# Designs tried in a protein design run: peptides against a protein of PDB entry 3V4O. Part 176

Target 1, 234 residues: chain A of PDB entry 3V4O
Amino acid sequence: DQPLAKDKVALLIGNMNYREHPKLKAPLVDVYELTNLLRQLDFKVVSLLDLTEYEMRNAVDEFLLLLDKGVYGLLYYAGHGYENFGNSFMVPVDAPNPYRSENCLCVQNILKLMQEKETGLNVFLLDMCRKRNDYDDTIPILDALKVTANIVFGYATCQGAEAFEIQHSGLANGIFMKFLKDRLLEDKKITVLLDEVAEDMGKCHLTKGKQALEIRSSLSEKRALTDPIQGTEY

## One batch from the design tools (peptide; made by RFdiffusion4, then SolubleMPNN)

Design b2_p25_5_s4 (from b2_p25_5, 13 letters changed)
Fold by OpenDDE base, seed 4:
Structure b2_p25_5_s4 (fold): chain B 234 residues (1-234), chain A 25 residues (1-25)
Amino acid sequence: as target 1 above (234 residues)
Amino acid sequence: DEAEKLKKLLEETKEAIEKGELQAR
């Protein structure tokens, strides 16, 4: 039977103009294109660029307010980031150099909050590096996650590796988005869709041996981004 | 309008990729 979403909400964040870190260019294009695609999928999309820590936290809070039982939640982030001990950290544009976890937003904490909302699907698309931040020695104590079997992580790169973007003319995608956008509208289980994206990315000559998509999921139902919203006629 | 804009972005992205200008995030 066709899975249904109570609603579909996405928060897209693209950070480029960092104050104390190298500036990026592709997040603008990535967020723009992903916004258009997700809207075609009937997502309510909030797209934001160049967020400070305060603004990012507020954006996440507002995003969470839109989530409820059965709602599909999607978080996309393009910018600087790092991963320590399995925890992903998104770096705000006003983060100091070096940055620490206290300056950043922990994705796993957001996931915990999403679980509390009893969402129907939690999708994280993290288009950032996943290298260890040696300047951050904090070991986060995370609350145990619930067994909701509705979680999908799409990492633009594998653990300990970097995610890349194209630095040309200011109008180019990151590597992950380049391939993701070609398949995003397909009516497939989200993990299957991402697996196909992984294969496509694997054929990229530029990032061979440097960047590879990683999927981490606990998804017991055949849920897709194309799933219709409950109570709507199609 | 939006379709054309996206098409242009796609073409520019393709060109940029071919030039091999990568930046780590």
Scores: peptide ipSAE 0.383, ipTM 0.755, DockQ to the pose 0.497; fails the geometry check
Fold by OpenDDE base, seed 3:
Structure b2_p25_5_s4 (fold): chain B 234 residues (1-234), chain A 25 residues (1-25)
Amino acid sequence: as target 1 above (234 residues)
Amino acid sequence: DEAEKLKKLLEETKEAIEKGELQAR
């Protein structure tokens, strides 16, 4: 009865040391902590920091090569980003100021490619701002998505809003990761898990009205990050 | 225990904000 994964693969990207944009600090800790948690969940994890456009594109390509039928794929990104016309863009560290879509990686394009791999689950955790980039007037032409019913987006913030990080001494996380890390190991459907994280974040009166978790999913099966890998005993 | 843990996290967040350590990404 329990769903099984053929394999579980995660790509984690944390961009902090931007050349032409404000530097961030928390992505280092966010990626580190998430890496440790996902490894406990038997994910094969590739964690990378401060990637140029070229390096990010290569990392995504390599990640896609690890995906196959029934594989769970998870992409986490912490850094600068924006959202135009429903499309999410991750900003490389060498992006110009201002940056445009041609300088960035479109998440929806990655999703399209993941669908072609017939994955068992596609999870995107986007720990970036989702404000519109007024300097980018391009409308991307995207290929139509398939109906796979195995997609989950966890946005650190709402559309048009900002995502924040805490830059204090010691364990400095983004707001999203601060709450996500406490529940990530729970054996629950991934959408249910994220909903609980959303409630936890909602109790923080200091970020109320500024940042709220958004879940966007089309998941027809009870898939969890704790699902065992095919051929293994848990 | 879970409630106390969350309370601690909220207190840390408050302290960070008071120190001006909240940064938008």
Scores: peptide ipSAE 0.379, ipTM 0.764, DockQ to the pose 0.304; fails the geometry check
Fold by OpenDDE base, seed 5:
Formats: C-alpha cells, structure tokens, sequence
Structure b2_p25_5_s4 (fold): chain B 234 residues (1-234), chain A 25 residues (1-25)
C-alpha cells in the first residue's frame, strides 16, 4: 500500500540579518530553492526570512495550526543555532549577544506539539550549528515525547559541530542545501534520501572533519516527501 | 555531472576559505 499524507505542510525559516550576531547570506538562496522544490512535491510552503523572536513564535504557531492527523510536517531552519543537552535552539535575528534559551525556539518543544497533532510525519531539517552555548547553562524542562515512530531529524552537522555557508558576493547555497536539493525530489524513504545526501556531502574534502550530516530518526514506516496527498487525483 | 558539481563546490569552498568568506551558522 502506498503511504498517503492527509496534507503536506512546510515551514521554512531563513535568518540572515542578525542584529547582534554575524550576518549570513546563504539562507536566502537555501529557502528559495527549497521552497520551489517542496512545492513541486505538493507541499504547502510558508517561507519566511529574518524573523524576530516574536515573529518566529507566531510562524510556528500558525504552522502548527495547519497540522492535523496524518499531515506531513516539515520544518526547515537556516540560521544561527546551538544545541545544549540534546536540545536544538533556533536563534531569532533580534536575539541578544549572548543569547539564551529563553531568547530562542526549542525544536524539541515544537516536535512535542506536532506529536499532539497526530501528524503522519515530522521532518526537521536544521541547517545550523550544533555547538554548545557556554553562555547558557540552563536545562530546559521539556515535555516527554510520545512514541509515534514518525520523526526524522536531518542535521546539517554533527553534534557539537558547526554548519557552514559560503559567503560569496553572489548568491550561493549553504553546503547542506547544495547537496540536499539534488536529491530532494527522489521517491525514496526520507531517511534513505538523507543518507544519500550525507554520502554526497561527505565527498567534499574541504568540509571533511568540519561538517557532516547527521540523521536521527524514529521512522517505522516507509514515508517519503513524494508520498501523494489523500484525495488527490493524478 | 555530479562529480563536476562536487568539484565546483570544492573550488568555491577553497576560494571562500582563502578569502575568509566561510561563515559558521
């Protein structure tokens, strides 16, 4: 049986013009290209750039409203970020320097909320650093996750490592998106797809030892981004 | 084609490093 999605919804966030942190450039291109690809996959895509904390929280809230039982949810983030105690934090453009967890959005909290929606698939593509933020020693109390076996994390880099972009005068992708975009339309289980992306990215000698894709998944079914939406005729 | 793309990326990355244009996110 072909797995079906009730709907497919994606939220793409690219933060570049930070007020108190180094500016980025590639998220613009990354979000743009990913938007076009996901639309080809019949995702409803909301793409936003340079969000403040308030705007990011609102965007996530609205994204969650679009989720329901059986819906495929995909969250992509490109920007500054960090990881403390296994929790991923997305940094808004108006975050202070140094930033703390209270200034950022915790991805695992979003996941918990997505689980409450009984989504069919939860995909997180986090194109950010995963280094420990030494200026934040707080341990957030997170709600326990359910066992839904429909979760996939694609980290642009390894735990404790950095994710990089190339800041040319012209437009260029980040490293992660450069490889992801070439395979995103393939009709493959999402974890298999990401594994291939990992291998492709691993061929880049200059990023060897600096950045490597990490896949964290609990996915008990063959789910692909190419899965058709229920009720649609082709 | 894929090999060429990777080669291009490598070259771009090298140039970026040399110019100090690599930025960590």
Amino acid sequence: as target 1 above (234 residues)
Amino acid sequence: DEAEKLKKLLEETKEAIEKGELQAR
Scores: peptide ipSAE 0.366, ipTM 0.755, DockQ to the pose 0.329; fails the geometry check
Fold by OpenDDE base, seed 2:
Order: sequence, then C-alpha cells, then structure tokens
Structure b2_p25_5_s4 (fold): chain B 234 residues (1-234), chain A 25 residues (1-25)
Amino acid sequence: as target 1 above (234 residues)
Amino acid sequence: DEAEKLKKLLEETKEAIEKGELQAR
C-alpha cells in the first residue's frame, strides 16, 4: 500500500575549485557522505566534482536519460549559486566573474525536463546561496510546469540568504549536510524528513538569522527516499 | 544521543565561526 519507485537515481554535484570565484571545501565531504547514504537507500548514484558548464550540462543530460515513468530523481548540488526571480542557478567552476544565467544551469529547467520523463518523485537539494545576482537582470523565460504533484525542494537557506560551510583544516560538512545526513535514512515522507532537519538546524543559535532551511513542495503522496523499488525483494 | 550530537555540532560550528572558517556558498 506504500508508494513504490520504478527506480531511484541521484545526481550529486559538488563544485569547489572555482576559477574566478572563492574556493569551497565542504562539497567534497558533502557529496561523499550523501553518496553513501543514498546508496544505502538503493539509489543509483552518480557523484561528480568540479564540473565546468559543459560537463554539468552533460551530466544533467545523462541523468535525465536514466529517468522514466515512476522513477525517483534526486539532484543534489553543493557549490556557488544564486536565485533570481524565483529561479535557482547552479554555478559551474568555469563560470566567469560576474556570471549570468547563460553561464549557469537553471534548476527549474531541469525540473521541467524531469516532468517530461513522468518521474515518480523529483527532489532537489540545493546547498547553495540564494542571494540575488545583481549582475544578471535577465528575466528567465520558462515554460509552465506541469501539475505533477511530486516535487520537493530542500533549500539549504532562505530566499535571499546565504548557505554556509565550515572550512576546517580537516574534513567538514556544509551546515545543511551536517544536519541532513543524520536523518536522511529515516523512513518518513521526504517533506516531513526535511522539516525535522529544519528544526534541527534551527536549534543552532550560531546560524540563527543567517541560514535556515526552506522546504518548497508540491507532493500529494506520502513518498519517501526509503520507498522500495518495484520488483525488488527486501 | 541526538541531543549530544547537536551539542557537539553547535560547539564545532562556534569554533569554526570564531576561527573565521565559515564560508558562504
């Protein structure tokens, strides 16, 4: 009686070594740990680091090829990003300074393409800043999304705010992943799971007023990352 | 214990902030 996934596929991108922007460190650890967790959840995981624009677009294309009717698709991104007019943009490592939308990958466009695949669940975990890019005044012309009621956005931070990572000399996570990883394996509706992560993050007084998790969803079914794959025995 | 985990995380975060190790993405 529980929802079933036709398959479960995840694309994880961690961009750190930017050419024209501040370097990051935590995406390596974030991607690694998330990879291990998602594999425990029987996701087919493709994890990539430090992608150029061309490579990112290719990775997304390949990811989309793995999607089909009923497939759970998860996209995680850790790196620089921005949000203009409600659209999220992932910044490739070779993006110019300043970057514009044409240099970046629009998440909403990816969502549209995922919808065309008739996926069972579309999860976006965007571990990036959501500040407006003042150097990009372009209003994206996006096609209207279908009403699929299977969309979940987990933003590492609020609109207009920054997402942070800890840059220790050793291995350290971004703030979002530090909390997410502790709950990711829980058998709960994905929005409920993320809500708990949000509460956990909210207990950290050091990030209050600086970073807070935001959940945006249109999910009409109780779908969880733990949902079994159709035809598999457990 | 979840509470202890969060406490540890808080301490680590505090130390990171104090050391200027927070980086915005």
Scores: peptide ipSAE 0.354, ipTM 0.747, DockQ to the pose 0.335; fails the geometry check

Design b2_p25_6_s1 (from b2_p25_6, 14 letters changed)
Fold by OpenDDE base, seed 4:
Structure b2_p25_6_s1 (fold): chain B 234 residues (1-234), chain A 25 residues (1-25)
Amino acid sequence: as target 1 above (234 residues)
Amino acid sequence: SYPEVYVVEDPSVLTKALTREIGYK
């Protein structure tokens, strides 16, 4: 007996046209690609580009409201970001330079809120830089995450992302999405799927030493993105 | 061709996106 999802909802955010930071290109194509794939998996997908802080907060809030009992929720972000003391921050397009935590969305806070939901599966995929922001003195969040068994977090990190993106402008997708899209439709436990993506990235000369995928999960059930929605037969 | 994506201009656009794609509200 495979697990069932009450529903499947996804919010995809791609920030490219930053006002005070280097512009990106990959998020556009990546969001498009992921949207297409998730729709094939019967996700209800909202894909948003170039969100301000206000818009991002609203989008996340609305997304969280959709995470009811048994629902599969997937949040994807591609754009600038940083990490301080284990806290990851997504950078809106209108963030100042330098940006601070008050200008950004804290991933761990969102994860905490996701854990409060009785969802069947929560997937958070980040494609952002994880460099330290010396201009942010935010105190680390302690004990923010509960021990649950329905959270999967994938963090794709790039070193020299801007230079790499420019150098490989011929690539349609970002590096993470390039490998993710090849496996996303596989009927596998999501953690296994992501682990294979990580392995693929590690074997590729293009990504060696430049990008890696970190996976954090507490998923104890064999949940897959391919799991059918309750009440439907495929 | 790519699926439609939304560039949010204001909260109303976001609401439309959520309603249309996710079935919110």
Scores: peptide ipSAE 0.022, ipTM 0.629, DockQ to the pose 0.023
Fold by OpenDDE base, seed 1:
Structure b2_p25_6_s1 (fold): chain B 234 residues (1-234), chain A 25 residues (1-25)
Amino acid sequence: as target 1 above (234 residues)
Amino acid sequence: SYPEVYVVEDPSVLTKALTREIGYK
């Protein structure tokens, strides 16, 4: 009686080499390790680094086209971002300084489009800062998210991202990925898995008060990333 | 050893990556 996925697809985006903003290091290692883990879970994974606005929009559009009935989709983003008036924005590497909403990708818009897909499971993971952008006074008029099933949204926020990037020499995981990678392969309902990750983050002195995981879910079924693909015998 | 990660130089590279990894198009 285990749920089955029609297919499993993932798009991972890591933006590091910003043209007019501080460069990041963690997304590189995080994308690599997440790619490896998702492939072990039989996901078809496309991992992209340092996307311009044009490239990023195209990547997201193409990913959305892959989402269909019964498909398990996972979208991961690591990079700069901001949040204004409840709307979150992912920042492309060619974004100007200061950047505005028109230069960035609105997360809520993408989530809306995901809801239109009859996916078996859709996971959206954000690893970016949630700072207010004082240079952007635009208030997007967005429709409220519809009540749909099988969407899980994880938002890892770090208030001390800059400090973390500076303190750790060499290549190291971001804080979120450090905890996520330890549990990602577990055969558990995805919301339970992420909740455990959140608890782990809360117990760690390094992350306590600095980074937290926000989870929003409309998932009413026991869906896991480990669910087998239909037609495959395991 | 890390899996291959794509650095997009142009839209055609992105399309090729998607086609190869996911079987898109």
Scores: peptide ipSAE 0.022, ipTM 0.601, DockQ to the pose 0.023; fails the geometry check
Fold by OpenDDE base, seed 2:
Structure b2_p25_6_s1 (fold): chain B 234 residues (1-234), chain A 25 residues (1-25)
Amino acid sequence: as target 1 above (234 residues)
Amino acid sequence: SYPEVYVVEDPSVLTKALTREIGYK
């Protein structure tokens, strides 16, 4: 009766050292901590820092190839980003100033490709700015997620807000990771888990009105990150 | 202590990371 994963794979991207944009610090610690947690959950984790456009596209493409029937996939990105008219873009470290959509990776396009996979679970987590880019006039056609996609999308920042860092136990985390790391190992349906994280963020005086976790899901099954991999005994 | 996190300096780094962590060939 318990759901099983064919395999568990994760790609974590943290962009910090931008060439033409302000440098960030939080993605470093966040990627490290998330890597540790996901490995405890038996994920095979590839963690990459400071990717150029070419490298990011390549990494995402390779990750998509790993997504297959029954596989649990998790894609995490922390760095600069923007959102225009419902389209979100991840900004590579070599993006020009100003950057445009052609220099960035469209989140919705990636989600579209993910939904074509018959994954057991697919989680996409973003910790990036949702500020509008006035230099990009691109209006993409957005497709709704398929009902059978089993995709959970989490966006950790509100529109117009930039990610900010907080100190916790001597570490400088992004606010999303601060709350996520406390719950990530819980044996709960992933949407329930993320909803609780969102509530925790909402209760924190540091995040009230500044940052919120938006969750979108097509998940119709009780899938958890703690679900065991097929063929394993616990 | 933190796990290894890869800094991609060229395409081979990504390949190595995938091979090591996931078994990509």
Scores: peptide ipSAE 0.144, ipTM 0.768, DockQ to the pose 0.023
Fold by OpenDDE base, seed 5:
Structure b2_p25_6_s1 (fold): chain B 234 residues (1-234), chain A 25 residues (1-25)
Amino acid sequence: as target 1 above (234 residues)
Amino acid sequence: SYPEVYVVEDPSVLTKALTREIGYK
């Protein structure tokens, strides 16, 4: 029997025009591409560009309010970020230079809040740097994914990724989106789909050893982005 | 063609986007 979603909602955030940091290019195209794909999957998609800290926090809060029993949620972020000792942070466009944790949104905190929701599926995709921020001494937060959370966390990162590299890559899409867009519409379990994306990235000489997709999940059920919405006919 | 993407200038834009795309009340 085909699993059903109560609803499908997505929040896409692309930060490019940073005030105190190098500007990015890829998030624009990637957000557009992903928006188009998710809408084909009958997601209700809110796509936002160049969010300040206040706006990002509000957007995430509102997104969390939409998560409920049986809902399929997808949160995507592309922009600057950093990772310190297992804590990942999304950087708003108005973040100071240097930015610190109090200026940014902690991914693990958001994931924790997502786990409190009884979602049918929750996908969190990050396309950002994982470089250490030497100006942040925040103590690591250790949170394990709950078995019943049905959360899939994808973290795409580049080795030695710099804003300059993104600006001058010559690629229309970011590397992650380049491979993701080819498979996103496939009727497959989301973890299988992402694993295949990771394999594609690993086989490509352009990305091998340079960019990888880390996947973590607590998904114990067969769930796909293609799963139909309850009460709808396809 | 590309789908509509919102540039948030103030909180009202976010609310409008949520209402339009998701039906947030």
Scores: peptide ipSAE 0.088, ipTM 0.739, DockQ to the pose 0.022

Design b2_p25_6_s2 (from b2_p25_6, 13 letters changed)
Fold by OpenDDE base, seed 2:
Structure b2_p25_6_s2 (fold): chain B 234 residues (1-234), chain A 25 residues (1-25)
Amino acid sequence: as target 1 above (234 residues)
Amino acid sequence: SYPETYVEVDDSVLTKAVTRAIGYK
């Protein structure tokens, strides 16, 4: 039978107007369009732009408090970031130049906290750079995600590549959102959906060899973003 | 200054939670 969500909550963060780093444009449109799509999927959505470290940490903390057994959560981030030794970091708009891990939010740490919530589904989507930050050699000690965590992690860029280099093509959306928005409303297992998005990206000559979607999941159940909320009409 | 948002302040649990977290009115 069709799985049910206890509730659906989403936090979308788009950082564009960095103080000490290049400004971005795509997150504005991407967050806007993703917001509208998730609302169509009956998510309660909070979309924030240009967050400082303090604001980002608080927003994420409050989001985590909403996660509970059976809840569907989605966290989306678009902005600057980096990846060092398998650890990904989201960069707040007030991050110094150069930024370090202490100035940023560690994705894997957030994922660890998510796994403790026993969510029905938790999706973490990153549209940010995976380039190494030579000014930060911190190697956090991270535990493996639990199999029962039902977490799906999507990283929409090639390892070592800049996520926003293609945005100079004049496209309104970022590349990831361009393909994601076409499939997000499909009634499919979320990992299957994202895999199809990855395939679409791979077929596009604009992104081939420049940007890809990496998917990691501990999802062992057929969960979809279209799953209805318990006690509500579908 | 406060960050920009696409979400109007409403009575939703998530909106209230995040609003409190970042100091939005």
Scores: peptide ipSAE 0.022, ipTM 0.624, DockQ to the pose 0.020; fails the geometry check
Fold by OpenDDE base, seed 1:
Structure b2_p25_6_s2 (fold): chain B 234 residues (1-234), chain A 25 residues (1-25)
Amino acid sequence: as target 1 above (234 residues)
Amino acid sequence: SYPETYVEVDDSVLTKAVTRAIGYK
């Protein structure tokens, strides 16, 4: 028998219209299309654009509160970001220039909180830059991550993402979403699905050497986004 | 002003939670 989800919830955040940083274009279409796909998978989806630090922190906090035992949770972020000393940070639209860790949301902290939940599946997908922020010398002290078997982390990075978006005059998907959307509805273990997406990205001449998907997982069960919700027909 | 969103305000738990979080009426 296939695994069952107690419920399916997703929070999608796309930041584009930054006050003091280059504006992005891809998150608009990416969040929209991902929303539609996840709804087809019976996820309860909240999709938000252009969140301030206050709004992002509150949205994430409220989302985390909904991650209960057996629930499938998916958090997606598209926007500016950076990585310092192994810590990744999501940048709100009202972040100053230069931004620092105190202005941003630490991914590892969120992952820690996600691990504390007894969820059936936690998927965290990031589509952001991983450049070092030279203006932030702070080294966050992070507690050790718990050992769980229900976390899937996908980190899509693009060298020259701005150049890619500039080249596309019209509304188009980001590179990660372009490949993800082709496979997202497949009835496969989520790690297998993402691995196939990574392979597709690697084989495409347009993305080879420019965009890559890093997958980190502790998932020990054959959990899929297509898994039915408990109490429904399957 | 509120951020743009693709979510319709409904009675879903997540929608209520997020709309509350960002101050939607």
Scores: peptide ipSAE 0.026, ipTM 0.598, DockQ to the pose 0.020
Fold by OpenDDE base, seed 3:
Structure b2_p25_6_s2 (fold): chain B 234 residues (1-234), chain A 25 residues (1-25)
Amino acid sequence: as target 1 above (234 residues)
Amino acid sequence: SYPETYVEVDDSVLTKAVTRAIGYK
């Protein structure tokens, strides 16, 4: 009855020190805290800061090599980004101003590759700007994604909304991480967990009407980040 | 202190971080 993961791996990317764009601060603390939490959940975690385009592509490639049938994969990104025509783009620190799709990493492309790995669970947590980039007229033509029931997206910012930072427990977290970290260790279906995080954000006067969590999922199984790894005792 | 896999990286550091995460080498 208890769902099992073959393994659990996570890639965390925090981009702050952009060369041609405004610098950010929250990703440093957010990546650090998320790393510690995911390790408590027995994830194998790779946490990287301030990646160039080349480095980001390499990081994703290496992450994909860790994925296999039944593996739980989690990708977290904090930094600049944008969304055009349903495609989300993560912006490397060396991206030009203005940046275009060719300078960035497309989340949907990564998802496509993850689906080929027959993973047990794929979680994307994206804490980035999702405004449209008017300087990029490119419409990526992606192959149709396979129909799978193991994908969960958590968007820290809704399309058109800006990211905010907040002090919490003496640390300056992003708004998303402030609420996520309080619930991440709970033994609940990941979509239920994220929904509760969204509710917390909506009830807080500091975030109400300013920043919300958008959840998109195709998860049909009761999968949780707390699920034990195959062959282990809990 | 920062965890061992929490890094500000170049290409070589990236490889090391991945290696540490999977527990090999």
Scores: peptide ipSAE 0.018, ipTM 0.581, DockQ to the pose 0.022
Fold by OpenDDE base, seed 5:
Structure b2_p25_6_s2 (fold): chain B 234 residues (1-234), chain A 25 residues (1-25)
Amino acid sequence: as target 1 above (234 residues)
Amino acid sequence: SYPETYVEVDDSVLTKAVTRAIGYK
């Protein structure tokens, strides 16, 4: 039986014009291209650029309201970020320097909220740095993802470097999007698809040993971004 | 039904987003 999505919704956030941090450029192109790809997959896409903390929180809240049982959701973020003690944080454009957890959005908290929506599939893709923030001492206790959460978490990062350092290569796309866009439309289980993206990144001479994709999932079903929406046919 | 403030990106919305990003909105 072909898996069916109740609906398909995506929120794409690209932060570039930071007030107190290095500016980025790749998120603009990446969000644009991902938007077009997801639209081809019949996703309802909201793409936002350069969000403040307030705007990001509001956007995520609104996105969560769109999630429901059987819905396919995709959340993509490109911008500055950090990871402390297993917790990842997305950095709004108005974050101070240095930024702290109270200025940022905790990815794991969002994932927790996503799993409560009983989505058919929820994909969270991060293209941001995983560097530790020494100015943040917050150690939140977070619950593990539920077995039935159907969440796929993809974390693309540059080892030992911030995202802006990769942009010095002059590439139009970010590294992650460069490889993701080539496979995103494939009719494959999303975890398989992302695994292949990870392999592609590992084989490329430009990214080998520098960029990696970490994949975590609680997906126990065969779900693909190409799955049709309920009430429709291919 | 979706929130009014949560809109699907079309060419206009995307253009506005880009314009905002570059500081012309």
Scores: peptide ipSAE 0.022, ipTM 0.579, DockQ to the pose 0.021; fails the geometry check

